# Designs tried in a protein design run: peptides against a protein of PDB entry 3V4O. Part 11

Target 1, 234 residues: chain A of PDB entry 3V4O
Amino acid sequence: DQPLAKDKVALLIGNMNYREHPKLKAPLVDVYELTNLLRQLDFKVVSLLDLTEYEMRNAVDEFLLLLDKGVYGLLYYAGHGYENFGNSFMVPVDAPNPYRSENCLCVQNILKLMQEKETGLNVFLLDMCRKRNDYDDTIPILDALKVTANIVFGYATCQGAEAFEIQHSGLANGIFMKFLKDRLLEDKKITVLLDEVAEDMGKCHLTKGKQALEIRSSLSEKRALTDPIQGTEY

## One batch from the design tools (peptide; aimed at target 1 M128 E165)

Design b1_p11_8_s4 (made by RFdiffusion4, then SolubleMPNN; from b1_p11_8, 4 letters changed)
Fold by OpenDDE base, seed 4:
Parts: structure tokens; C-alpha cells; sequence
Structure b1_p11_8_s4 (fold): chain B 234 residues (1-234), chain A 11 residues (1-11)
């Protein structure tokens, strides 16, 4: 049977113009391309660039307001980031140098809030580094997650590793988005789709041994980004 | 020639 979404909502954040950290280029193009693709999949998409901490928190709050029982929620982030103790932190453009967890947004905290909305699917696509931040010794105390079996993480890189963008003749694309965009519209279970993207990325000679897609999921249903919205006919 | 830029900030 075809799974159905009550609705499909995506928040895309691309941070490039950091105040106290190296500037990036790829998130601009990557967010743009992903926006167009997700809209073709009938997602309601909010795309934002260069967000401060305050703006990022507000964007996430507004995103959560759009979520409800059975809704598919997708969060994409491209920018600087780090991972401490299995927690992923997205870095706002106004983060200090060095930054700590209090300056950043914890993805796992967002996931907890999404679970409270009783969403049908929670997808996180994190195009950021996952290296340990030695300047942050804080151990975040997070509430235990529910067992919802509707969670998919697509990490652009492995734990403790870096994610990269390719710059050529002024053009820049993230490695992750370079391959994700070619398969995103496929009618496949999201974990299967990401697995194929992982294989494609593995063929990139530039990042071989440096960056590899990691899929972390607890998804008990054959949910796809192509799943139709309940009550709609096409 | 293609160049790689890391998403890891220098702290």
C-alpha cells in the first residue's frame, strides 16, 4: 500500500557569510537546487540563507508550527557545524570564535520537538562537518527520544570527519548535494535513495577517504519523499 | 582545477 503524508514541509538553511569564520560558497546553490526539487515533490518549502542564531531559532520554531500528526518534516542544513557526544550542532553566521553549544542549534533537540508533533516522517539532511569541537566541553542533557520509527539522518560525512564543497572557476557545490540532486525525485524509500547517493558519492575521486555519506535511520515504513499528500489527487 | 573547501571552521 502507498504511504500517505498529511502534508509535507521542509526547512532549508544555508549559512555562508560567517562573521567570525571562513566564508562558504556552495550553500547558496545547494539550497536553491534543493528548493526547486522539493517543490516538485509538493513540499511546502521555506528556504533561508545566512541566519543568525536568533533567526535560526525563530525559523525552526516556525517550521515546527507547520508540523502536525502525519506530516512529513524535512530539515536541510548546509554550513559550518560540529558534533559532540553524538549531538549535531548547526552554526549560525553570527557565532563567535570559538563557538560553543549555547551559540548553536542542536539537531537532536529539534528532533525531539518534531516527535512531539507526531509527524509521519522526520528527515534530516546535514551538509556540515562532524568533527569534535574541542572548545566546547559542555555535555548537553537532552530528553530521551520516543520510539517513533520514522527518523532518517543523511549526514554528508562520517562521524569525526569533514564535509567539503568543490570550487571550480567561481562555481561551488557541496559534495553531498552534487549527488543528492540527481536522485532526489526518485520514487524510492528514502533510505534506499540515500544509499544510492552514498554509492555515487563514493566514486568521487576528490573526497575518497575524506568524505562519505552516513545514513542513520529508524524507519519501519516504506516512506518516500514522493509519497502523495492525503486527500489530494494528481 | 577543482579545489576543496572544508565546512570546518578554523578555531
Amino acid sequence: as target 1 above (234 residues)
Amino acid sequence: MEELQSYSPEL
Scores: peptide ipSAE 0.356, ipTM 0.851, DockQ to the pose 0.827
OpenDDE base, seeds 1, 2, 3, 5: peptide ipSAE 0.343, 0.346, 0.341, 0.351; ipTM 0.844, 0.847, 0.837, 0.849

## One batch from the design tools (peptide; aimed at target 1 A78 H168)

Design b1_p12_1 (made by RFdiffusion4)
Pose (drawn by RFdiffusion4):
Structure b1_p12_1 (pose): chain A 234 residues (1-234), chain P 12 residues (1-12)
Amino acid sequence: as target 1 above (234 residues)
Amino acid sequence: SVSLSSEQLQAR
């Protein structure tokens, strides 16, 4: 009755040195922090910075190859992003200005590929803005996803809103990781853990009225990032 | 180097 994971795998990407868009600073320290915490939780973690579109597609293909039945899969992205018609896109460092959906990675397409591997848990922590891209002409009409009841999204901000880091950030985490890092080691269902992070973030004066954590979840089983890996000793 | 009087926000 203790939920188990076949394996625990994560892909972390932090994009900062944009060629044609404002540069960011905090993704480096955010990725460094989450890498350490997830390693403490026995995840196999690939952590990468300043990825072009090509490198981002390759990184996600490698991550997909590590996924199989019952595996917990986690994707964390810190950098520029946008959201059109409910679909979230991650923007690579080589994105032109303006850019469209073909220059970016659609998170929903990644989730579809993960479900095909029959993962036991799918977690997306998207630490990016979620405003519309006016230059993105295209429409989704993506296939409906299977009902796997194991999907959790932890958006650093609400749809049509911005996610933030501290100006001239130096050593400071961005807002989402500032609060996520204090809770991530808790032995609680990931949905509940993210809800406590949402409450902590609500006390932050800098972001009142402009950034709030949004949890979207269909996870029915009580799964946690601290769940033991099957066949190891707990 | 840039010095600010207080903390500010940068959109990601």

Design b1_p12_1_s1 (made by RFdiffusion4, then SolubleMPNN; from b1_p12_1, 6 letters changed)
Fold by OpenDDE base, seed 5:
Structure b1_p12_1_s1 (fold): chain B 234 residues (1-234), chain A 12 residues (1-12)
Amino acid sequence: as target 1 above (234 residues)
Amino acid sequence: MVVLEEEKLQAV
């Protein structure tokens, strides 16, 4: 039998109007396009733009309240970010320059909290840079994650690399979203879907040698974003 | 995320 989701919930965050950092343009369009696609997949979608640290933490808290046993949870982030010691940090619009981990939201901490909710699937789509932040020497001590075998990370770029947006003729899209949006509705295991997106991105001449999709997964079941919600027609 | 400048795009 095909896997069933108890529910499907997504939180989309696009930060672009930073106070102390370069402004971005793509997150607006990327969040909008992804919202429309996920709603077609029967996700309950909360989409937010330009969040302060306080607002981001509140949004995550509210998102977690919607998660429960068997629920599919998807977190998408587009904005500035960094990665230190394997931990991904999302940067709020009011973050200082330079920012540190205490100013940012750690994705792995969110994952821990999602695991506590006994979710059916945890998907993180992170359209942010993964370069080390040399101004942050904090070594996070995180609690050990559970072995849930239901985790998928789609990183817009490789470890230590940057994620890009293209601005042309008033249009702006992140490179990751440019290719993700073309395949997101496909009825495929999420890791297979992302692998195909990776191949599509690999053909982009603009970012060859600069940006490549990384998939990190522990997914023991054939879970897809197209999986039906329990109690609904499929 | 980083903006890919047009001049950089032209070079590619």
Scores: peptide ipSAE 0.221, ipTM 0.694, DockQ to the pose 0.113
OpenDDE base, seeds 1, 2, 3, 4: peptide ipSAE 0.191, 0.155, 0.027, 0.186; ipTM 0.695, 0.706, 0.666, 0.688; seeds 2, 3 fail the geometry check

Design b1_p12_1_s2 (made by RFdiffusion4, then SolubleMPNN; from b1_p12_1, 7 letters changed)
Fold by OpenDDE base, seed 5:
Structure b1_p12_1_s2 (fold): chain B 234 residues (1-234), chain A 12 residues (1-12)
Amino acid sequence: as target 1 above (234 residues)
Amino acid sequence: MVVLDEPRLQAI
C-alpha cells in the first residue's frame, strides 16, 4: 500500500532584507514559487518573509502546533545561515553582526520538536550557506534524536560551502530553487527526487566546484510529497 | 546565501 499522510503542512521562510548583513533578492521569488508548487501538492502552506528572531520563533511554534502523528512537515528556508558542528543555523533579519547561535534558530532543535509530534515525514530544504561561523564558539549540547527513519535534509550546498544566487537586475531564483522547482511535482520518493535535482544542478557551469546539493536522509519508506492525505480522494 | 556577481545562468 502507498504511504498516506494524515495531513501535509509546510512553513516557508525567506529572509532577504537584513539589517546588519548583505541583502538578498532570490528568497522573495523562491518562496513565492515554492508556495504555489506545494499548494498544488495539497500542502497547507504558511509563507513568511523577512522575519526577526522573535517572529521566526513564533512561526516555528505555530508550525509545530499544526503537526501531529502521521503529518508530513516541510520546512523551507532561504537566507543567510551557517553550520557549526553539524548544526544548521537560520539567521533572522535582525541578527547582529557578527551573529551567534543565541541569535539564530537551530534546525536540529526544530527536528527534535517535530519528532516529539510523531510526524510521518520531516523534510528540511535549506537554501543557505553552510560555512562555519568563526565568531560563534558555542558547542551545542543537543538531546539525542529518536530513530524515526523519516528525515530528509536537502542542503542547497555542501558542508563548509556557500549557497549562491545570481546577481540580476530583475527577478531570479536562487540556484537551488531554479532546479528544485522543475522536479518538485514528480511522484517520486523524496530522496530520489532530490537526487535528480542534484544531477540537474551539477550541470550548472556557474557553480561547478562552488555549490552542490547534499542529501542527508534516514528514510526507510517510499515517502513522497505527492502522497495522498488520508481521507481524501486521489 | 551569497550573491554571485556573474552572468545569469543559461537555460539547461
Scores: peptide ipSAE 0.053, ipTM 0.698, DockQ to the pose 0.145
OpenDDE base, seeds 1, 2, 3, 4: peptide ipSAE 0.084, 0.088, 0.082, 0.096; ipTM 0.686, 0.694, 0.682, 0.713; seeds 1, 2, 3, 4 fail the geometry check

Design b1_p12_1_s3 (made by RFdiffusion4, then SolubleMPNN; from b1_p12_1, 7 letters changed)
Fold by OpenDDE base, seed 2:
Structure b1_p12_1_s3 (fold): chain B 234 residues (1-234), chain A 12 residues (1-12)
Amino acid sequence: as target 1 above (234 residues)
Amino acid sequence: TVTLEEPKLQAV
């Protein structure tokens, strides 16, 4: 019994040219490569770079409008970020220094809204740091999530840790995308695929003791990014 | 023998 998607939609955000924070390089290459891969998987892909807070919120709103019952939704983010009390915050390029939660987009809030759409699969690929932001003392009170058993988080790094990009004279991937791109097209359950990526990353001498992939999932069905779209013949 | 220097990592 092959799982089917009603549709497959992805929003990719790469923030690198920050106004008040260090500039990054990898998001440009990572978003580009991931876009090409997801299109090969028949995702409808919206890829955006260097978004302000306003633009990011609008992009997420538009993304949510494309979601419906049975749709596969994938959100990829590469840029600065932080994690406070289990909540992940994506940092817009116009965020102040220091930034707070009110300046950022909370991933868990997006997940809640995706659940309301009765999606078939919710995948978050977060290529950002997960360190505590000491300048933000706000404890967000989030509404309880539904038990949908269709959620997958791929964190580029462990809780409280940093994510890295390769410093090269030319264009280079972040560490997460370096390994993810080699396996993304495989016809495997998404959690199995990410587990293999984690093993590949774990063999890299550059990141031993510095960065490790974390997979957090509640996925009760064998769903893959390769799953066909309903009504389409492949 | 070209000694490949290990690339430096930058935190994001």
Scores: peptide ipSAE 0.289, ipTM 0.705, DockQ to the pose 0.450
OpenDDE base, seeds 1, 3, 4, 5: peptide ipSAE 0.247, 0.289, 0.253, 0.256; ipTM 0.678, 0.702, 0.679, 0.689; seeds 1, 3, 4 fail the geometry check

Design b1_p12_1_s4 (made by RFdiffusion4, then SolubleMPNN; from b1_p12_1, 6 letters changed)
Fold by OpenDDE base, seed 3:
Formats: structure tokens, sequence, C-alpha cells
Structure b1_p12_1_s4 (fold): chain B 234 residues (1-234), chain A 12 residues (1-12)
């Protein structure tokens, strides 16, 4: 049978105008384009830019309130980030320099909360660096995850590496979104879709040897972003 | 011959 979503909800965050860190440019374009694509897929999309820690936490809380049993949840983040001990941290625009885990939002904690909502699908698209933050020696102790088999991580880059955006006078996407946007509307299992994006990105000469898409998934069903919403006619 | 400048990258 065709997998169905009770609803489809996405939170998109693009942080650019950092107070104490280098400013970015592409998240604006990335969030905008992804918003349009996800809306075509009948996602309810909340898109936000330049969030402080307080605002980011509130946005995540509101996002979680929209999740329920069988709902597809998608979180996209474009901005500064880091990864320590397998945990991904999104950096708010008001984060100090250097930032620590207490200043940032841990994606795995969000995942835990999403699992509690018994979602049908949890997709994380993390368009940020995954380098170790040497200024943060905190070893996080996170709550154990449930075995829900409905989790997909699309990392813009591989472990310990950087994610890039193109810097020029005009508008440009980040490297990840540049390739993701071309395939996002395809009716394919999300992991298959991301695998194709990975191959496309792999052909990019600009980031060859510097950035590579990583897929981490535990997805036991053929779920796609194109899956219809329960009670709707397509 | 005009050499096209390679775009610069910024790490996130």
Amino acid sequence: as target 1 above (234 residues)
Amino acid sequence: EVVLDEPKLQAR
C-alpha cells in the first residue's frame, strides 16, 4: 500500500547575520527555494531567518507542537554548525565566540522529542559544517532514542568536514541546496533521492575532496516526500 | 584569453 502522511510539516531555518561569527549569504536563497519546493509537495512550511538562541528554541517548540502520530516532520537548517561526538549543533546568530553546546541547539535532542510524537517520518537536512568544535569539551549525555525506523539524516557534508556556499556578488545557493533542489520533487524514497543528490554533488569540481553528502538513515518503509496526506485526493 | 574566475567558497 502507498504510504500516507497524516500531515506534512517543515521548519526551515537560515542563519546568516551572525553577530560574532562570519556572515553567510546563501541561507536566504536556500530557505526560499526549499520553501517553494516543499509547498509544492503540500508541506506546511515555516521558514525563518536569522534566529537568536531564544527564537530558535521557540521555533523548534512550535514545530514540535505541529507534529503528531503519522505526521511527516522535516527540519532544514542552513548556517554555522558543528558536530561533537556524533551530535549536531545548530548555531544561533547571537551565539558567542567561541560558542559552546549550551549556546546551540542539539539536533539529536530534537529528534528525541520528535520520536515522542510518534511521527511517520523524521527528516533532517543539515546544511552546516560538521567539524569538531575544539572550544567545546562537553561530552553530551543524550536520552536514548527509540527504534522507530523512520529517521533520515541528510548531511550537507561528511563527518569532520565543512559545508560550503558560493560567495559572489549575486545570489547563489549553498552547495547542498544547489543539487538537492533539482531532485526534491521526485517521487522516490527519500534515501534514494538523497543518494542521487550525493552523486550529483560528487561531480561538483568546486567541492571535490572538500564536501560530500552523507546519508544516515533508519527507514524501514518506502516513504517519500511526495507521499499523499491522509484524507486528501491526488 | 579570458580566464573565468572560480567562485569563492565560504564554510558554514
Scores: peptide ipSAE 0.542, ipTM 0.810, DockQ to the pose 0.499; fails the geometry check
OpenDDE base, seeds 1, 2, 4, 5: peptide ipSAE 0.522, 0.527, 0.529, 0.515; ipTM 0.802, 0.802, 0.803, 0.797; seeds 1, 2, 4, 5 fail the geometry check

Design b1_p12_2 (made by RFdiffusion4)
Pose (drawn by RFdiffusion4):
Structure b1_p12_2 (pose): chain A 234 residues (1-234), chain P 12 residues (1-12)
Amino acid sequence: as target 1 above (234 residues)
Amino acid sequence: LPEELQSRDSEL
């Protein structure tokens, strides 16, 4: 009755040095922090910075190859992003200005590929803005996803809104990771853990009225990032 | 410097 994971795998990407878009600073420290915390939780973690579109597609293919039945899969992205018609896109460092969906990675397409591997848990922590891209002409018409009841999204902000880091950030985490880092080691269902992070973030004066954590979850089983890996000793 | 916010918006 203790939920188990076949394995725990994560892909972390922090994009900062944009060629044609404002540069960011905090993704480096955010990625460094989450890497350490997830390693403490026995995840196998690939952590990468300043990825072009090509490197981002390769990184996600490698991550998909590590996924199999019952595996917990987690993707964390810190950098520029946007959201059109409910679909979230991650923007690579080589994105032109303006850019369209073909220059970016669609998170929903990644989720579809993860479900094909029959993972036991799918977690997306998207630490990026979610405003429309006016230059993105295209429409989704993506296939409906299977009902796997194991999907959790932890958006650093609401749809149509911005996610933030501290100006001239130096050593400071961005807002989402500032609060996520204090809770991630808790032995609680990931949905509940993210809800406590949402409450902590609500006390932050800098972001009142402009950034709030959004949890979207269909996870029915009580799964946690601290769940033991099957066949190891707990 | 005072703490202020920087967006991760692409500023298109």

Design b1_p12_2_s1 (made by RFdiffusion4, then SolubleMPNN; from b1_p12_2, 6 letters changed)
Fold by OpenDDE base, seed 2:
Structure b1_p12_2_s1 (fold): chain B 234 residues (1-234), chain A 12 residues (1-12)
Amino acid sequence: as target 1 above (234 residues)
Amino acid sequence: MEEKLQSFSPEL
């Protein structure tokens, strides 16, 4: 049986113009390209750039309001980030230097909230670094996640490693998006799709040994981004 | 032109 989504909603965040951290370029193009692709997949897409902490939290709150039972939720983030104790933190553009967890948004906390909505699929595409932030010694105490078997993480890089953008002729693309965009429209289980992206990215000589896609999933159904929305004709 | 890599890591 073809899996169905009650609805499909995506929040895309690209942070580039940091106030107290190095500026990035790729998120602009990456968010744009991903927006176009997800709309072709009938996602309701909210795309935002250069969010402050306040704006970022509001965006996530609004995103969560659109989630409900059986809804496909996709969160894409491109920008600065770090990972402490297995928790991924997205860095707002107004974050201080150094930043701490209290200045950032915890992805796993967002996942918890998504689970409460009984979503049909939770996809996180995190195009950020996953290095330890030594300036933050806070151990977040997060509630245990439910066993929903509908979670997919696509990390642009491995734990403890960095994610990169390629700059050419004044333009920049993230390595992850460079390869993701070529396969995103394929009618395949999302984990299979990402696995193929991982292989494609592995052929890139620039990032060999520096950046590799990590897929972390608990997905018991053959869910694809191409899955039709209930009550719609395709 | 040679491609340049830029890290998404903030310089802390």
Scores: peptide ipSAE 0.257, ipTM 0.787, DockQ to the pose 0.821
OpenDDE base, seeds 1, 3, 4, 5: peptide ipSAE 0.255, 0.255, 0.257, 0.249; ipTM 0.785, 0.782, 0.787, 0.777

Design b1_p12_2_s2 (made by RFdiffusion4, then SolubleMPNN; from b1_p12_2, 5 letters changed)
Fold by OpenDDE base, seed 4:
Structure b1_p12_2_s2 (fold): chain B 234 residues (1-234), chain A 12 residues (1-12)
Amino acid sequence: as target 1 above (234 residues)
Amino acid sequence: MPERLQSYSPEL
């Protein structure tokens, strides 16, 4: 039986023009291309670039308002980031140097809020570094997650490792999006799709031994980004 | 492709 989505909503954030940190390039291209792909999959897509902390929090709040029972929610982030104690922190463009957790958005907190909406699927695609921030000794106290069995994380890199973009004068995809975009439209369970992306990415000699896709999931149903929206015909 | 990479980690 074909899984159905009540609706499909995506928030895409690309941060590149940091005030106190090195500027990036790929998030611009990656957000643009991913926007186009997700719209082909009938996602309602909100795409934003270079968000301050205030703007990021507002964007997440607005995103959550679009979520409801059975809705597929997808959050994509490309930019600076870090991971402490298994918690992923997205860094706004106005973050200080050094930044701390209070300056950043915790992905796991967003997940908790998404679970409260009783979503049908929660997908996080995090194109950011996952190195520990040694300047942040804060231990986040997070609310307990529910057992919803509808969660998929696609990390652009391994725990404790870095994510990269190709450095040149022009614009190009980050390493993660370079391979993700080629498979995103495939009608496959999202975890299977990401596994294939991981294999493709593993063939990239530039990042071999430096960056590898990590999939973390609790997904008990064969849900795909291509799943039709309830009440619609495709 | 150029073999230079830019990390998504800031210099800390």
Scores: peptide ipSAE 0.328, ipTM 0.826, DockQ to the pose 0.808
OpenDDE base, seeds 1, 2, 3, 5: peptide ipSAE 0.308, 0.315, 0.282, 0.311; ipTM 0.820, 0.823, 0.720, 0.820

Design b1_p12_2_s3 (made by RFdiffusion4, then SolubleMPNN; from b1_p12_2, 6 letters changed)
Fold by OpenDDE base, seed 4:
Parts: structure tokens; C-alpha cells; sequence
Structure b1_p12_2_s3 (fold): chain B 234 residues (1-234), chain A 12 residues (1-12)
């Protein structure tokens, strides 16, 4: 039986022009390309670039308002980031140097809020570094997650490792998006799709031994980004 | 064209 989505909503954030940190290039192109692809999959897509902490929090709040029972929610982030104690932190463009958790958005907190909406699927695509921030010794106290069995994380890199963009004379692309975009439209379970992306990415000579896709999931149903929206015909 | 990697990690 074909899984159905009540609706499909995506929030895409690309941070490049940091005030106190090195500027990036790839998030611009990656957000654009992913926007186009997700719209082809009938996602309602909100794409935003260079968000301050205030703007990021507002964007997440608005995103959550679009979520409801059975809705597929997808959050994509490209930019600076770090991971402490298994918690992923997205860094706003106005973050200080050094930044701390109070300056950033915790992905796991967003997940908790998405679970409260009783979503049908929660997908996080995090194109950021996952190195520990040694300047932040704060231990986050997070609310316990529910057992919803509808969660998929696609990390652009391994725990403790870095994510990269390919820079040249033209527009840059992130390593993750370079391979994700080639398979995103495939009608496959999202974890299977990401596994294939991982294999493709693993063949990249530039990042071999430096960056590898990590999939973390608790997904008990064969849900795909191509799943039709309830009440619609495709 | 020569490609260069740029890390998404800031200099801390």
C-alpha cells in the first residue's frame, strides 16, 4: 500500500555571508537546486539565505506552523555548524566568534517540536560540519523525543568530521548536494535513496577520507519524498 | 579547472 502524505513542506536555509566567520559560496547554489527539485516533488518550499539568529528562529517557527498530522517535513541547512554531545547546531550569520549554543539553533529541539505536530515524516539534511566546538562546554538539556519511527537524518559528513564545498572560478557546490541532486527525484524509500547518494559521494576523490555521508534513521515505513499527497492524483 | 575544498568549519 502506497504511503500518503497529508502535505509536504520544506524549509531550506543557506548561510554564507557570515559576519565573524569565513564566508561560504555553495549554500546559494545548493539551496537553489534543492528548491527546484523539491518543488518538482510537490513540496511547499520556503528557501532562505543568510539568516540571523532572529530570522532563523522565526523561519523555524513559521515552518512549524505549516506542519500538522501526517505532513512530511523536510529541513535542509547549509552553512557553518558544529555538533556537541550528539546535538547539531546551525550557526546564524550574525553569530559571534566564538559562537556558543545560545547563539545557534539546535536541530534536535526542532525535531522535538516537529514530533508534537504528529508529522508523517521528518527529514533533516544537514550540510554542515560536525566537529565539536571546544569553546562551548554547555551541555544542552533537551526534551525527550517521542517514538514516532518517522525520522531520517542525512548528515553531509561523519561525526566529528568536516563538510566541504568545491571552490573554483565559478559557482561552488557542496559535496553533499553535488550527489544528492542526481538522485533526489527517484521513487525510493528515503533511506535507500540516501544510501545510494552515500555510495556516489564515496567515489569522490576530493573528499575521500575527509567527508562521508552519514545516515541516521528510525523509519519503520517505506516513505519516500515522491509519496503522493492525500486527495491528489499524480 | 583546479578544484579546491573549503571547509564549512569556521576558524575557532
Amino acid sequence: as target 1 above (234 residues)
Amino acid sequence: MEEKLQSYSPEL
Scores: peptide ipSAE 0.326, ipTM 0.822, DockQ to the pose 0.847
OpenDDE base, seeds 1, 2, 3, 5: peptide ipSAE 0.310, 0.311, 0.322, 0.306; ipTM 0.815, 0.816, 0.817, 0.814

Design b1_p12_2_s4 (made by RFdiffusion4, then SolubleMPNN; from b1_p12_2, 6 letters changed)
Fold by OpenDDE base, seed 3:
Order: C-alpha cells, then sequence, then structure tokens
Structure b1_p12_2_s4 (fold): chain B 234 residues (1-234), chain A 12 residues (1-12)
C-alpha cells in the first residue's frame, strides 16, 4: 500500500547576511526555489531568511509544534555551518567570530525533538560546510536517539569538506540545490532520489574533488516526499 | 560571465 503522511511540514532557513562572517548569495534563490517545489508536493512550508540565534530557535520551536505522529518533517538549511564530532551546527547571522556551539543550533538536537513527536519521516537537507571548528573544543553531550528508522540526512558535502555556491554577475544556486531541484518532484523513495542527485552532482566538474553529496539514512519504509497526506485524494 | 565557486566556510 502507498505510504501516507499525517501531514507534511517543512522549515526552510537561508542565512546569508552575516554580521561577523562573509556574506552569501545562493540561500536566497535556493530557499525560494525549494519553497515552490515543496508546496507543489503539498508541504506546509515556512521559509525564513537571515535569522538571528533567537529567531532561529523560535522558528525551530514553532516548526516542532507543527509536528505530530505520522507527520513528515523536513528541515532545510543553507548558510554557514560546521561539524564537530559528527554533530552539525547551523550558524545564525548574529553569531560572533569565532562562534561556538552555544551560539549555534545543533541539528541532532532538533532530530531528537522530532523523534519525540513520533514523526513519520525526518528529512534534513543541510547545505552548509562540514569542516571542523577549531575554535570550539567542547565535546557536546547529546541525548541518545531512539531507533525510529525514519531518518534521512542529505548533506550538501561530505564529512570534513566544504559546500559551495556558484557566483557570477547575477544570482545562482548553491551546488546542492542546482541538482536537487531537478529531481525533487520525482515519485521515488527519498533515499533513492538523493542517490540520483548525488550521481548528477558527481558529473559536475566545478566541484569534482571538492564537494560531494552524502546520504546518511535509517529509513525502513518506502517514504517519498510525494506521499499523499492522509484524508486527501490520491 | 565566468562562474566561480564561493565556499560556505566562514572566516574564523
Amino acid sequence: as target 1 above (234 residues)
Amino acid sequence: MEERLQSYSPEL
């Protein structure tokens, strides 16, 4: 039988106008295009740009309030970030230079909270760098995750590597969104979809040897972003 | 115009 979602909710965050760090451009376009695509997939989409730490935490809290048993939750982030000890940290626009984990939002903490909501699917699309932050030597102690078998991480780049945007005289996508947007509407298991995106990205000579999509998943059901919402026509 | 890459790595 076709898997069903109780609801489908997405939070998209694009940070680009940093106060103490280099400004970015692609998050504006990427969030806009992803918003349109996810709405075509009947997601309830909240799209926000240039969030302070306070605003990001509030946005995540509001996002979590929309999650419930069987709901598909998708978090997309484009901006500065880092990864320490396997934990991904999203950097708010008002983060100091240098920043530490206390200034940032830990994705794995959000995942833990999503699990508590008994979501049907947890998708993280992280368009950020995954380099070690040497200015933060704190080892985070996170709560243990449950075994829910409904988790998908799409990292724009591989562990320890950088993610890039394409810049020219005008606006352009980040490398990840450049390829993701071409396949996002396909009716395929989300891990299969991302695998195809990874292959497409692998053909890009611009980022060959510099950026590669990494998929990390524990997904025991054939869940797709195209899955219909319970109670609707399908 | 020539395209270029910009890293998402911040200036630390």
Scores: peptide ipSAE 0.331, ipTM 0.827, DockQ to the pose 0.856
OpenDDE base, seeds 1, 2, 4, 5: peptide ipSAE 0.311, 0.326, 0.326, 0.312; ipTM 0.820, 0.826, 0.825, 0.821

Design b1_p12_3 (made by RFdiffusion4)
Pose (drawn by RFdiffusion4):
Structure b1_p12_3 (pose): chain A 234 residues (1-234), chain P 12 residues (1-12)
Amino acid sequence: as target 1 above (234 residues)
Amino acid sequence: SPPPSEPQLQPR
């Protein structure tokens, strides 16, 4: 009755040095922090910075190869992003200005590929803005996803809104990780854990009225990032 | 440019 994971795998990407878009600072420290915390939770973690589109597609293919039945899969992205028609896109460091969906990675397409591997848990922590891209002409018409009841999204901000880090950030985490880092080791269902992070973030004066954590979840089973890996000793 | 005297926000 203790939910178990076949394995725990994560892919973390922080993009900062954009060629044609404002540069960011905090993704480095955000990625460094989450890598440490997830390693403490026995995840196998691949952590990468300043990825071009090509590198981002390769990184996600490698991550997909590590996924199999019953595996917990987690993707964290910190950098520029956008959202058109409910689909979230991650923007690589080589994105032109302006850019369209073909220059970026669609998070929903990654989720579809993860479901094909029959993972036991799918977690997306998207630490990026979610405004429309006016230059993105295209339409989704993506296939409906299977109902696997094991998907959790922790968006650093609401649809049509911005996610933030501290100006000239230096050593400071961005807003989402500032609060996520204090809760991530808790032995609670990931949905509940993210909800406590949403409450902590609500006390932050800098972001009132402009950034709020959004949880989207269909996870029915009580799964946590602290769940033991099957066949190891707990 | 120098950092602001007070914390400010930068969007991602």

Design b1_p12_3_s1 (made by RFdiffusion4, then SolubleMPNN; from b1_p12_3, 4 letters changed)
Fold by OpenDDE base, seed 1:
Structure b1_p12_3_s1 (fold): chain B 234 residues (1-234), chain A 12 residues (1-12)
Amino acid sequence: as target 1 above (234 residues)
Amino acid sequence: SAPPAEPQLQAL
């Protein structure tokens, strides 16, 4: 049977103009292109750029309000980030230097809240570095996740590594989005789709040995971003 | 002629 989404909602955040950290360029284009693609997939998309901590938290809260039983939720983030003890932290543009977990948004906390909504699918596309933040030794105390078997992480890079954007005179994608955008509309199980993106990205000579896509999933059903919304015909 | 230089990468 064809899996159905109750609805499809995406929050896209691109942070570039950091106050106390190096400026980025790719998130602008990446968010724009991903927005267009997800809308073609009938996602309700909220796309935001250069969010402060307060704005990011509010955006996540509003995003969560749109989630409910059977809804597909997708969170995309492009910007500075880090990973401590397996927890991913998105860095707001007004984060201090150095930043700590208290200044950032923990992705796993968002996942927990998404699980509470009994979503049909939880997809995280994290285009950020995953290096440890040595200035933050806090071990986050997170509640145990439920066994929902509907979680997919697409990390732009592997654990402990950096993710990159291409410095170009004009606008250019990050490495992850450069390859993701070419396959995102394919009618395939999301993990299969991401695996193909990983293979494509693996052929990029610029980032060989520097950046590799990591997929982490517990998705037990053949769910795709192309899955129709319940009650609709395509 | 020398091949063009590779684009510079910026870490996120």
Scores: peptide ipSAE 0.405, ipTM 0.770, DockQ to the pose 0.415
OpenDDE base, seeds 2, 3, 4, 5: peptide ipSAE 0.383, 0.400, 0.396, 0.400; ipTM 0.767, 0.767, 0.765, 0.773

Design b1_p12_3_s2 (made by RFdiffusion4, then SolubleMPNN; from b1_p12_3 with S5A P11A R12L)
Fold by OpenDDE base, seed 5:
Structure b1_p12_3_s2 (fold): chain B 234 residues (1-234), chain A 12 residues (1-12)
Amino acid sequence: as target 1 above (234 residues)
Amino acid sequence: SPPPAEPQLQAL
């Protein structure tokens, strides 16, 4: 049977103009290019730049309102981040230095809320560092996730490692988006697509031994970003 | 022409 999505919705967040942290450049270009690609795939795309904690939480809440049973949800984030105890934290532009989990958005919490919506597919593309934040000793108590077998994480880098952008006088992509954009429109299972991106990235001499794509998935069915939307009105 | 200099990386 042809897999169908009730709808396809994406939230793209690019944080670059941090108040208390190094400025970034790639998120601007990366969000723009990804927006155009996802629109070609018939995603409803909300793209936002330089969000405060309050604005990020509101954006996620609004995103969740667009999700429902059978909807494909995609969250892309480019910016500063960290990972403690397997939990990924996205850093808002107004986060203090040093930042803590209370200042950031936990991706796993968002996943839990997406599962409650009975989504058809949950895709997270996280273009951020995954190093431990030694200034945050908080151990989040997270509720157990449901077994939905429809989850895909594309981490721009390995556990405990950094993700990079190219420092260029002009506009340039981050390393992850540089390779992702070339494959994103392919009609393939999303995990297969990301695996090919991982191989392409692995050939990059700039980040060899420094950054590698990690795919973490529980996806029991063939699901692709190219899957058609059901003819019924959402 | 000389090859372009290797670009620097910025950690996210």
Scores: peptide ipSAE 0.400, ipTM 0.781, DockQ to the pose 0.443
OpenDDE base, seeds 1, 2, 3, 4: peptide ipSAE 0.391, 0.386, 0.391, 0.386; ipTM 0.779, 0.776, 0.776, 0.773

